Peptides against a protein of PDB entry 3J47. Designs and how they scored, part 90

Target 1, 121 residues: chain A of PDB entry 3J47
Amino acid sequence: IRLTNQLKSLKGLQSKLKDVVEYLDKVINKELPINHTILGKLQDVFNLLPNLGTPDDDEIDVENHDRINISNNLQKALTVKTNDELMVIYISNLVRSIIAFDDLIENKIQNKKIQEQRVKD
Target 2, 69 residues: chain B of PDB entry 3J47
Amino acid sequence: YEEKEESNLAATKSMVKIAEQYSKRIEEEKELTEEELKTRYVGRQDPKKHLSETADETLENNIVSVLTA

## One batch from the design tools (peptide; made by RFdiffusion4, then SolubleMPNN)

Design b2_p21_4_s2 (from b2_p21_4, 15 letters changed)
Fold by OpenDDE base, seed 3:
Order: C-alpha cells, then sequence, then structure tokens
Structure b2_p21_4_s2 (fold): chain B 121 residues (1-121), chain C 69 residues (1-69), chain A 21 residues (1-21)
C-alpha cells in the first residue's frame, strides 16, 4: 500500500512536469501565451528545488531535509543520511535476530533436558 | 497524490523517531538479554519468556522501520 | 560498538545455554 502510494505520487509529479515542459515549449514557439499563474507556481517549485548547477562547490549547506529526488548535491548528502538510517535499521534487525536465536537455543536446551529426564524415568 | 505525499512525510518523521528510539530499543534488548541470563541461572521460565517477547517486539518495530524506509 | 557488544552478550548467552545442555 505505502509503496504504491509513493509510486502514484511520483507518476503524478512526472506527468505534471511533462505538461510544464510541453507548455514551456509552446510558449517559446509563440503558440500559446504565458500563463502567469502556472509559471509563478513553477518558479516557486524551482526555488524550493536546490540548485542542480555547480557540481564542484563543496559547501553543501547540510540543512535541507532527506527528500531523495532533489538536486544531485543535496541528493548526495541525503543519500549519506539514508545510508546511515539503513545501517541503523540493519544493525537493529541483526540484534533482534540474534536475540531470537538465543531464545531458540534455550528452547532446544530445555527440550533436550526434558527428553533426558523422560529417558531416566 | 496528496494523501500519498502525506503518508510519505509521516513515514519519514516516523523514521526520525525510530532513530531516536533506536538507542532506547538497544537498551531494552540488553535488559531483556540480562533477564534471560538471570532466568537461565534461576531456572525460571517466565523472565525468559518476557525477554523473548520484548526482543520480538523490538524486531517487529525494526522490520516496520525497514518497510517504511 | 554497541551492536558488537550486544552480539557478544548474545553469544555469551548462547554459550551458557549450550553448557546447560
Amino acid sequence: as target 1 above (121 residues)
Amino acid sequence: as target 2 above (69 residues)
Amino acid sequence: KEVEELQKLLLEKQEKLAKEL
């Protein structure tokens, strides 16, 4: 369910982006007048998108939150954070698996003791 | 679309909360492990069962976190 | 480090349990 919703949202964004590109092409070709309302909203979206432009400058201000699909530099920082989160989750799962294994071993030991007692009786 | 975006935002916030709770879960797991050790020494089944249950709950929460990630 | 310590503690528990068998 959750993954399907994320995929649907991403598809919606992709479709909207395509429509914007098509609109911009028509405006450049003078086929349609500039819709100022759509352009303003698009500019707001672009201003919220971290600048994709300069690959080289090291000062990625760390502040912008973990949304995966933004500009490659922010995306790199977000990828590092996501990797750290995944590592924590992996470690936690490993620890739980180990605890479950300990319980299994203990249950096996108890079962063996019960069998040994039954053979003595 | 909006409901899905809201769900994703809620999931991300939940992951941050999971990271904060992770340290606490590790400590709870250690405590359970100590109780299991104590139960082995005392020969009481009940503390061991409680430790196992808490470990399972901790594991389930991590799985949910992975599925949310 | 903390995970390694938890793993070590779990291993020690398994060893204790194995000795009780």
Scores: peptide ipSAE 0.447, ipTM 0.850, DockQ to the pose 0.014; fails the geometry check
Fold by OpenDDE base, seed 4:
Structure b2_p21_4_s2 (fold): chain B 121 residues (1-121), chain C 69 residues (1-69), chain A 21 residues (1-21)
Amino acid sequence: as target 1 above (121 residues)
Amino acid sequence: as target 2 above (69 residues)
Amino acid sequence: KEVEELQKLLLEKQEKLAKEL
């Protein structure tokens, strides 16, 4: 169920991203006005999708977004928020990994002490 | 799609909550790590084990949170 | 700021682990 939902979300995101890119291209070409509804939906997608973009890719997209001031600011803010959330999750995982490592080290030290005691006996 | 968006929205809200909980968990982890250090100095095996278990649980919860997010 | 603090905490924990080895 979860994997299926994730896959569906990814597919939906991919489709939406494609639609957004197509829309953005049309807006850049002045073929269409900025559709606030699409932007709102895109924001929702960005809020829902942790920016799986490597931090490096996000900088490039952010610089391009600075030129389209108002609508992009909210999307950018949502993207930044999502990135911050991802970063927090990443750090949390690192912290947990470090704690687990600490415990492993302690267990190893204890095992070594037990072994040393057995050799002395 | 809508159900997944709702689930993702809930996950994102959970992720914000997880970020808040994460800040709190990091503080708790710092406290636990400090207690582990203290316990290591005291040589009492039991508090360290408990801290380790708590850290593992915290890690598992973060992993689940990451996977949910 | 909060993320930076978390990173700092993580670093401090790693350093403590390294000292215990």
Scores: peptide ipSAE 0.461, ipTM 0.853, DockQ to the pose 0.022; fails the geometry check
Fold by OpenDDE base, seed 2:
Structure b2_p21_4_s2 (fold): chain B 121 residues (1-121), chain C 69 residues (1-69), chain A 21 residues (1-21)
Amino acid sequence: as target 1 above (121 residues)
Amino acid sequence: as target 2 above (69 residues)
Amino acid sequence: KEVEELQKLLLEKQEKLAKEL
């Protein structure tokens, strides 16, 4: 369920971003008049997006290393952090899978012992 | 879309806690393994089942953490 | 370090499982 929701949000964001790009291209090509209200909303969205491209503020890079990839240079640092978190989660899942396997083996051994007892009776 | 975005935001907030919770989950998984070992020696089915259930819960929490990342 | 410890624990569990087989 959560993964499906994340994929849906990502697809929705991608579609919206595509629509914005198409709109901007039409404005650049003078096919459509500049809608100031749309541009203002887009600018607000970009301002709410963590600064994707400005290399200059070192403090932002450190905070970005600790957060999930949102976008660009911040996104690269965030990608590394996300990769580390994914690795930790992967290892944890592996450990859990092994524990579950251990339990299955023990259950199988117990079942075998029960069957052997039934054959002796 | 909005429900998923809200879920992702909640997940991001959860990720901050995941690091602390992860260390705790690792210890819980270790305890489960020790209980499995003890259960193998004691031959009691019930402790083993409990260990398996806790291992499954820890795995699920890890999967949720990955999905939140 | 924590990741390495988890991997070690995983290996130990696998060895225990192998002994039960």
Scores: peptide ipSAE 0.457, ipTM 0.853, DockQ to the pose 0.017; fails the geometry check
Fold by OpenDDE base, seed 5:
Structure b2_p21_4_s2 (fold): chain B 121 residues (1-121), chain C 69 residues (1-69), chain A 21 residues (1-21)
Amino acid sequence: as target 1 above (121 residues)
Amino acid sequence: as target 2 above (69 residues)
Amino acid sequence: KEVEELQKLLLEKQEKLAKEL
C-alpha cells in the first residue's frame, strides 16, 4: 500500500512536470501568454519539491545553471517564507503557554489563600 | 492529482486566513492579560476564570492551526 | 514587538501573583 501510493505520487509529479515544461516552452516561443494561475500553481509545486540539485554538475549548460540558480533562489525565498510562518506560529504558541502558566500561578495563589483561611477557622 | 491540487489550494487559503485571525488572537490575548491584571486588583475570581478560559481556547485554536499548516 | 509586549504583560502578571503568594 505505502509503496503503491509513493509510486502513484511520483507518476503524478512526472506528469505535472511534463505539462509545466510544455507550457514553459510555449511561453518562451511567445505562442501563449504567461498564465499567472498556472505560474502560481507551479510555484506551489516547486515549494513542495525537495532540492532537485542532483549532483551531476557537469553536463547542464550555463543557461540551465542560471535557471537552476533562479529556481534555487525562489525555493530559498519560499523556504524563508515558510520558516517565517512557522516562527509566527511558534511565538503564538509560546505566548499562549505563558498565559496558561500565569493562570496556573493565580490558581495556586488562590488555593493557598483558601488553605490559610481554613487553618485560621 | 486535481484533488490534491485543490486540497493544496484550500490549505494555502486557510493559511492566509489563519494569519489574519492570528493578529486578532494576539490582540484578544493581550486584552485577557489586562483583564486578569484588573481582576487581581478587584479580587473577583469570576472575571479571571473567564479570561483563563478564553486564553485556553486561543491556545487550542493555535495548536489546531499548527497541525493544519 | 507585539510578542515582546505580551511577554512583558505576562511577566507583570507573574510578578503580581508572586507578591500575592
Scores: peptide ipSAE 0.429, ipTM 0.835, DockQ to the pose 0.015; fails the geometry check

Design b2_p21_4_s3 (from b2_p21_4, 13 letters changed)
Fold by OpenDDE base, seed 3:
Parts: sequence; structure tokens; C-alpha cells
Structure b2_p21_4_s3 (fold): chain B 121 residues (1-121), chain C 69 residues (1-69), chain A 21 residues (1-21)
Amino acid sequence: as target 1 above (121 residues)
Amino acid sequence: as target 2 above (69 residues)
Amino acid sequence: DEVEKLQKLLQKILDERAKKL
């Protein structure tokens, strides 16, 4: 469900970006007048979006690891944090799976012992 | 879109809690393993079953956390 | 480190179960 919602949000963003690009191309080609209101809203969206595209800000300070401040370096740090969280979740799932397998094996052993006892009686 | 955004926000808030919950879940999993060990020694089915159930709950919570992440 | 400890405990349980099979 969550992944599907994220994908839907991304698809919506992609569609909107495509519409903006098409609009900008039409404005560049002088086919349509510049809609300042749409451009202003788009600028606001870009200002709210982490700068996805500028690799050059190497210098953003290492210290604020914990707080999601929406910059490209933050996106990279968030990606690292997300990867670490995913690793933790993966390990936890692995551990739980092993415990569950252990319990299943024990249950099978117990069931076998009960069956063997019933055959002896 | 709004429903997805709300879901993503809930996911992000859940992620912050997941780190804390993960540490707690690790402890719960250890307790389960100890109970299973104790149940193996005592021969009592109940502690082992409880350990298994808590391990399964811990796994489920981790899966939900991954899906939320 | 805690994950490794848990893995070791799980491995011990698996080994004990393997001996009973």
C-alpha cells in the first residue's frame, strides 16, 4: 500500500513536470503567453523540493545527521539513512525468520515424539 | 495524491519510531530466544510457544517497518 | 553487535535443533 502510494505520488509529480515542460516549450516557441501564476507556483515547488539536480554542494555539514533538511546533500544523507534503516529491518526480519524456523522445527520434533509415543501405546 | 502524501508522512514518522522500536524489538527477540532456551531445558511447551509468538510478532513489525520505510 | 549476539543465539538454537532431528 505505501509503496503504491509513493509510486502514485511520483507518477503525479512526473505528469505535472511533463506538463510544465510542455508549457515551457510552448512559451519558448511563443505559442502561449507566459503564465506568471503557474511559474510562481512551480518556483515554489522547486524551492520546496530538495535540489535533486545539483551535485556540487559537497560542503553541507556532516553534523545534522538526524534532521531531514531537504537539500541534495540531505537527500544523499537521507538515502544513506534509509539504506541503514533497510539493513536493520532486513537483519531483524532475518532473525525473526530464523526464530520462526526454529520454532517450526521444534514443533515438528515434538509432534514426531507424540506420534512415536502413540504408536508405542 | 493527498492520501499518498499523508501515508508517506505517516511512514516517515514511523521511521523515526522504528529505530527506537527496533532496539526494543531486538530485546524482545532476545527474550524470546531465552524463553525458548529455558523451555528446552524445562521441557515446558508454553514458554517456547510464547517465544515463537513474540518472534513472529517482532518479524511482522519489522516487515511493516520495512514496508513503511 | 546486538544483532550479532542475536544471530549467535539463533545459531545455537538451530544447532540444538539439528542435533535432535
Scores: peptide ipSAE 0.451, ipTM 0.857, DockQ to the pose 0.015; fails the geometry check
Fold by OpenDDE base, seed 4:
Structure b2_p21_4_s3 (fold): chain B 121 residues (1-121), chain C 69 residues (1-69), chain A 21 residues (1-21)
Amino acid sequence: as target 1 above (121 residues)
Amino acid sequence: as target 2 above (69 residues)
Amino acid sequence: DEVEKLQKLLQKILDERAKKL
């Protein structure tokens, strides 16, 4: 039961990560705008994952403890890895947004200069 | 267990590689932004736009690479 | 730190553009 639940959770996480990748590919291809809410929810899920792997303090036999610890450490490592990846994606999106904003400002400046020239003529 | 550990180790190595690639790309983006600043002082609009577009493309490639890795 | 540096550089560019408006 526990192993099956962990596998199901891992499969669910893997599926969600795949969905995020697909979403980000669509954003890169300019097919969809960046949805910050999806990224935020994904971050929240990853921040909650370490808490889901804490076994309740019930008497789990010592021999399974090392295997559970390895599995939890692995899950923690995967969670940390995924958090780092999400952080990189977030930063990259932020920088892209700033560049796009800079271009918008430049376009506004150009438009203003063109209008000022037309008023002088 | 060993296969899962190996998969996690491979995943961790991939993530370290992604982080390194990200750091390198941040540096490349900074260089592009500095070049935009320099081009801005030269007063040529077209080079600034081109540099901004190049920075955007670099960021897109970074995002794709992070997502693919 | 690199991200912060990039943000500062971008902000500087934005400020310079804003001054030309």
Scores: peptide ipSAE 0.462, ipTM 0.857, DockQ to the pose 0.017; fails the geometry check
Fold by OpenDDE base, seed 2:
Structure b2_p21_4_s3 (fold): chain B 121 residues (1-121), chain C 69 residues (1-69), chain A 21 residues (1-21)
Amino acid sequence: as target 1 above (121 residues)
Amino acid sequence: as target 2 above (69 residues)
Amino acid sequence: DEVEKLQKLLQKILDERAKKL
């Protein structure tokens, strides 16, 4: 259920992102008028994306291709961070599982000892 | 879709908190393992049970963290 | 390093339990 919901959300996000890209391409090609409301919402989405390292205020003039590469590098950095967090969670789960197994083994040993005592009585 | 976006946003905020909590959880897991070791030597069942319960709670928290990531 | 310490502790516990079996 949770994995299916995550996959559905990811597919929905991917579709929405594709629609946004297609919209932006149409606006760039002057096929559609600039919708300021859509652009504002898109900017809000980009601002809610963890601040993909603000280059200092001074380099306003770098061509659109470099912005896409910076966005990709920053998306990569976020992906790496997410992967690291997932790895930490995985290791923690593994450790907890081992502790739980240790407790189960101890409980089994104790139960065996109790049974052996009952057979001797 | 909106509910999942809200869940992902909550998850992202939770992930930052999880990183801080992870260090604390590692210490709690160590304390639990030490208590298990001590309880094996002392032969008291109650500390071992408490250790097991705390390990399980720690595991559950990590699973929730993975599910929110 | 902390994970390794925990693993070593768990291994010791497992070894002690194995001796009691």
Scores: peptide ipSAE 0.431, ipTM 0.850, DockQ to the pose 0.015; fails the geometry check
Fold by OpenDDE base, seed 5:
Structure b2_p21_4_s3 (fold): chain B 121 residues (1-121), chain C 69 residues (1-69), chain A 21 residues (1-21)
Amino acid sequence: as target 1 above (121 residues)
Amino acid sequence: as target 2 above (69 residues)
Amino acid sequence: DEVEKLQKLLQKILDERAKKL
């Protein structure tokens, strides 16, 4: 029963991770806008990943700050790393969104100027 | 245990590579923004469009990197 | 720092666009 529940949770996480990947691919393809809610949920999932490990081993070995989520304490350190990575991704996406917005504003200004010229002719 | 450690090491190396790629993409995005500023002074639409397209490509690449991380 | 630089460039672009509106 416990192993089956763990396997089910892992499969659920894997499916969600796949969904995030698919969502991110769609955002890359400009098919969908960056949904901050999905990113927040991803962060929540990563923040919850450390909690899925057995609570009893207090020794977060500080040296494993760089190492991926194999152990629950490692999973916390990795959650921090993953959170940092997600933050970098979030900032990057924000910057791109701002650039895209700037381009939209420019296009709008150009369109307005074209319309004003057409009215003068 | 050892196989997991090796997999984690590989993933960590991949993350470092992603971070380097991210830094490069940020630089490319800055260059695009500068080109847009230059294009505004020249009054040419074509360079601005190219800048926008490159910014979009940079965004896409960052998203793919996020998805792959 | 790079993000800040990008933001400053973006802000300049926005300001230039705003002047043309």
Scores: peptide ipSAE 0.450, ipTM 0.851, DockQ to the pose 0.017; fails the geometry check

Design b2_p21_4_s4 (from b2_p21_4, 12 letters changed)
Fold by OpenDDE base, seed 4:
Structure b2_p21_4_s4 (fold): chain B 121 residues (1-121), chain C 69 residues (1-69), chain A 21 residues (1-21)
Amino acid sequence: as target 1 above (121 residues)
Amino acid sequence: as target 2 above (69 residues)
Amino acid sequence: DEVEKFLKELLKKLEERAKKL
């Protein structure tokens, strides 16, 4: 039951990550505008991931994001560059989450194999 | 105004450096994921664990870079 | 484009791993 629920959660997360990648591809191709809500939801997903930063790091990230927004207001010419940098940061965090999920999946596979071996013994 | 422009230019240069470091880390992460796939096909657990650990380190480094940006 | 390619490859690996669970 627990492993099945974890597997279902991982599959759901994988599907969501795929949707995010597809969205990012569309943004890169200028087919869709950058959706700040998607970025915020992704940050929330990261905050829900085990071992993503201290709570203090999250406050620093929010303050940094506000500072970047303030900088964009002051530097209209740099707004595009800052958006590109934010996009790169977002993509990086996505890639990181994907790796963490890959590791989680592998750990679950190993745990399942260990349990199957114990049942056969 | 000029001091602020200089500060913004310095910040922008720092961000470019972070972006370059980030691109390098993405490539390292990709290589790690490929090695993990290869290790999964070969059935060697130890290389997979090492790959996971290296991926985590790459993650941590990228978080630090994001926090520094 | 390179980042996109990387993400696609990672997703493919996740899918392959998820099929083995």
Scores: peptide ipSAE 0.447, ipTM 0.835, DockQ to the pose 0.023; fails the geometry check
Fold by OpenDDE base, seed 3:
Structure b2_p21_4_s4 (fold): chain B 121 residues (1-121), chain C 69 residues (1-69), chain A 21 residues (1-21)
Amino acid sequence: as target 1 above (121 residues)
Amino acid sequence: as target 2 above (69 residues)
Amino acid sequence: DEVEKFLKELLKKLEERAKKL
């Protein structure tokens, strides 16, 4: 029962991570805006992941423990790095929005100039 | 598990490459913004379009980078 | 910090473009 629940929770986390990837793919494809709430919930999930970097589990096979402690310390460092990357992505989306607004502004200025020229003719 | 680790490792390598590409794209976006500023002064549509396209490409690459992370 | 600086510069450029409307 307990192991089954842990496996179910891990599967749930994997599914959620997949959903995040799918969401990010949709944001890449411009199908959806960056949902700040999803990002915040992901950050919360990562912050709630126990610091598995407690040094006491030295004896379990270095490859899987390095994969899981690298998955958790790397999930912490990847949470920091994912926070940094998410911040970079957020910044990049802001930059793109700024550029898109700049294009809209310029299009509006051009349209205004065209209208002013038509009124003078 | 191994496929996911390989995907995460590829994603992490992609993230490092993305950080480098992001720095480069920031510079490209800055150049485009300068070109757009120049285009606003010159009144030519073409440099503005090129700036918009490069900004879009920069954003797409950043979004792809996020999705691979 | 560099990313923030870049964002601020982009925002400034957007504001300058917006003032021309």
Scores: peptide ipSAE 0.430, ipTM 0.844, DockQ to the pose 0.020; fails the geometry check
Fold by OpenDDE base, seed 2:
Structure b2_p21_4_s4 (fold): chain B 121 residues (1-121), chain C 69 residues (1-69), chain A 21 residues (1-21)
Amino acid sequence: as target 1 above (121 residues)
Amino acid sequence: as target 2 above (69 residues)
Amino acid sequence: DEVEKFLKELLKKLEERAKKL
């Protein structure tokens, strides 16, 4: 019973991981929009980043529009960079999860073998 | 302008380096999984655990590297 | 793409191991 439930849970997790991989693949292929929540959190992180593009107050008026566009482009570039970084982190976490599951499966197989040996003795 | 471009270039180079490191770590993880498969056949638990731990450390270093970039 | 391929391979290995349970 417990082993069967663990196997069922692992299968469920494997299915979820597959769904996540498929989702990530669709995101990479631009078939799905980038998760708005991830983008929103990224935007929040960028909004918390000190305005690296606050030029000193003195040269205010005329350069502002191009500077705002450059700041927006820099912010956009930084946003893209951070999105890529978050994507790498997410993928790395998925890979780590897969390895951990492989280890869990192996441990279960070993435990099953040990139990079968104990029943034969 | 030039300083920002240089900073962006440096950041881009750093990202490329992180991507390369990530690819290398993925390969290391793959090797670890293969060794786990081999160790599954050999029945040596200790190498498998060490391999799993090394994979975890590699992934942690990746995550830290991405978070610090 | 390479990362995705690697993930798919790992998932496949996981499935193969899961079938042996």
Scores: peptide ipSAE 0.421, ipTM 0.836, DockQ to the pose 0.022
Fold by OpenDDE base, seed 5:
Structure b2_p21_4_s4 (fold): chain B 121 residues (1-121), chain C 69 residues (1-69), chain A 21 residues (1-21)
Amino acid sequence: as target 1 above (121 residues)
Amino acid sequence: as target 2 above (69 residues)
Amino acid sequence: DEVEKFLKELLKKLEERAKKL
């Protein structure tokens, strides 16, 4: 039962990661806007990942504990770095959204000027 | 275990490279915004479109980097 | 802080463009 639940949770996480990758690919392809809710959920998943790596038992091989402490400090540092990268990505997405909005505004201004010129002709 | 460590190290190096590329892309985006400001003063449509396209490409690349991370 | 500064500059540019509409 416990192993099955862990496996199910891992499969769920894997599926969610796949969905995130697919979503991110769609965002890359400009097919979908960046859903801040998905990024927030991804951040939550990453923030929960360090909690999954606390085995109460000290005897998990120091190499795995150094890899899990490197993976928990690296998941905290990769959660902080992934939060920083997600924040940088979020900020970049905001920046790009701002640039795209600026371009939209400029295009609208140009279209308005073209219309005003057409009315004068 | 070693393969996974090597994969993690490669992934970490890739992330560092992505961060550097991201910083460069942010600078490219700034340049685009400056060119857009300049183009706005010059009144030429073509440079603004190119700037917009480059900003979009920079966005796409950052999103690809996010997906790859 | 640099990212915030960059974001603020972009927002300022956006506002300047929006005023031209």
Scores: peptide ipSAE 0.412, ipTM 0.837, DockQ to the pose 0.019; fails the geometry check

Design b2_p21_6_s1 (from b2_p21_6, 12 letters changed)
Fold by OpenDDE base, seed 4:
Structure b2_p21_6_s1 (fold): chain B 121 residues (1-121), chain C 69 residues (1-69), chain A 21 residues (1-21)
Amino acid sequence: as target 1 above (121 residues)
Amino acid sequence: as target 2 above (69 residues)
Amino acid sequence: ELTELLEKLQKAIEEYDKILK
């Protein structure tokens, strides 16, 4: 069920991304004026997508959330799908950072123990 | 339009594959973190280091995957 | 599941930080 919902959301994002790309291509080709409303709505959807996909991220450090939003905004210019990918990338980077942080803490603990042992000696 | 749709569909499929790979890597990272926690409780430094290194490698691979995505 | 993993990792980090203090 959850995987299916994620897949469905990803498909929805892909479809929306396709629409955005199509719109952007039309704008690039000067076939349509830049519809700021569509772009704004797309941006709003992109801004809401992180909120929809990661309801628990509300407590994550504001700086990382802002960086995700910035990265998502850059890729939003390409597509909503890119936002989901960026979100996945962000989560991956966050997980990596947490693991690295855990390792750093462990290394620091070890270093402290070594220093304490040296002082006793 | 159709060619672009096909390209977008292919890109989407690639993204789904990347997402699946990412999910798997996250799971592997979680397993590594759990093993690290277990190793910390057991007081064995070497397994923790190996877990950390594996986590870093997993992270690096995810970054590369993100950059290539 | 990923969120739970992150929470577990965060808790582990907090525990390590407590050990370091």
Scores: peptide ipSAE 0.399, ipTM 0.829, DockQ to the pose 0.010; fails the geometry check
Fold by OpenDDE base, seed 1:
Structure b2_p21_6_s1 (fold): chain B 121 residues (1-121), chain C 69 residues (1-69), chain A 21 residues (1-21)
Amino acid sequence: as target 1 above (121 residues)
Amino acid sequence: as target 2 above (69 residues)
Amino acid sequence: ELTELLEKLQKAIEEYDKILK
C-alpha cells in the first residue's frame, strides 16, 4: 500500500512535470499563450521545495544530508543518505537471508540424522 | 496526490524510527544466531526454532522498511 | 559491528554446510 502510494505520487508528479515542459515548449514556439495558473502552481512548488529543480550542480554543498529522495540537488545529499539507508536495509536483508539459510541447513542436518537413525533401526 | 504526500511524510518519519529500531533488531538477530549456534552444538532443537522465528520477524520488518523507504 | 555479524553468520553457514556434506 505505502509503496503503491509513493509510486502513484511520483508518477503524478512526473506527469505534471511533463505537461509543464510540453506547455513551455509550445509557448516558446508561440503555439500557446503562457498559462499563468500552471506556472504559478509550479512556482509555488519550487518556492516550497527550493532545492528540487535547479540544474546548477555546483555550489549548494554538504549541509542537509538527512532527508529522503525528494528532488535532484537535494537528491545528491539525500542520495548519500538514501544510499546509506539502502545499504543498511540491504545488509539487514542479507543478515536475515543468512539466518534463514542457517535454519534451512539445520533442518537438512536434522532430516539426515533422522534418515540415518531410520536406516539403523 | 495529497493523501500520498501525507503518506510519504508519515513514511519518512517512520523511516527515522525504523533506523533506530534497525540497530536494535540487528542486535536481537545476533543474539538469536548465537543461541542457535549454541543449541546446534548441544543438539537441542527448541532454542533453534525460537531463533529462526525471530530472524524471520527481523527479515519481515526489514522488508517492510525497504518497501516504506 | 554489522560486518562482524555477517562474518559470524557466514562461519555458521560454512559449519553447517560441512555437517551436511
Scores: peptide ipSAE 0.397, ipTM 0.835, DockQ to the pose 0.008; fails the geometry check
Fold by OpenDDE base, seed 5:
Structure b2_p21_6_s1 (fold): chain B 121 residues (1-121), chain C 69 residues (1-69), chain A 21 residues (1-21)
Amino acid sequence: as target 1 above (121 residues)
Amino acid sequence: as target 2 above (69 residues)
Amino acid sequence: ELTELLEKLQKAIEEYDKILK
């Protein structure tokens, strides 16, 4: 469910960006006047989303080294944090798997004992 | 789109909480292992089952955390 | 902490093996 919603949001953003690009191209070509309303909304979105710089802007915000991925450019700096988080999750999953395995072994042992008792009766 | 945005915000908030709960989950897992060991010595099946169930719940929560990250 | 858990698991496995034999 969460992944599906994230994908839907990303698709929506992509569609909006495409529309903006198309509009900008038409304005550059003098085919249409600038739609101030759409541009204003887009500007608001950009102001709320820090560091939506061009892919080439390696703005590594050093202060955000400890913060979760907010932006694709920050993603490089946040990659370290993300990696640490993923590592913790991985270790946790491993521990749970180990516990589950231990329980399975115990259950198997108990079942064997029950069978042995039945044979003796 | 709005529902997804809300879900993403909830996920982000959950990540902060996950860090706190992670330490607790690790401790719960240890407790389960100890209870299982004790149950083996006592020969009581019921405590072992409870430990197993708690371990499974802990695993599920970790998986959800991974999916949210 | 993880190492201790692993050790406990290993002990449980050994006990299981003894019962299975």
Scores: peptide ipSAE 0.397, ipTM 0.834, DockQ to the pose 0.007; fails the geometry check
Fold by OpenDDE base, seed 2:
Structure b2_p21_6_s1 (fold): chain B 121 residues (1-121), chain C 69 residues (1-69), chain A 21 residues (1-21)
Amino acid sequence: as target 1 above (121 residues)
Amino acid sequence: as target 2 above (69 residues)
Amino acid sequence: ELTELLEKLQKAIEEYDKILK
C-alpha cells in the first residue's frame, strides 16, 4: 500500500511536470497564453525543492543530510541516509525472518513429537 | 496525490522515529529469542507463539519502515 | 550484538534440523 502510494505520487508529479513542459513549449511557440497562476505555483514548488544544481555551501544544514533524495547534492546526502536506513531495515527484516523460522522449526519439532507419541499409542 | 504526499511526509517523520524504535525493536526481538529459548526448556507453547507473533510484528514494522524510507 | 544474535539463531536452527532428521 505505502509503496503504491509513493509510486502514484511520483507518477502524478511526473505527469504534472510533463504537462507544465508541454504548456511551456506551447507558450514559447505562441500557441497559448502564459497561465501566471500555474507558473507561480510551479515556482513555489521549485523554491521548496532543494536546489538541484548549485550547492550553496552555506545552507548545507547538517539536518538535511538525513532526509530522502529530493534534489542532487542534498539529494546525494539524502541518498546516503536512505541507503543506511534501507540497510537497517534489511537487517531488521532478516532478523525477524530468522526468528520466524526458528519458531516454525520448533513448531515442526513439536508436531513431530506429537506424531511419534500417537504412533506409540 | 496529495494524500500520498502527506503519507510520504508522515513516513519521513516516522523514519526518524523508526531509527529510535529500530534499536528498541532489535532488543524486543532479542527478548523474543530468549523467550523462545526459555520456551524450549519450559515446554510451554504459549510463550513460543507470543514470541513468533512479536517477531512477525517486528518484521512487519521493519518492512513498513523500509517502505517509508 | 546483532551478529551474535544471528549466530545464536543459526545454531538453534541447526539444532532443530538435527532433531527433525
Scores: peptide ipSAE 0.406, ipTM 0.846, DockQ to the pose 0.007; fails the geometry check

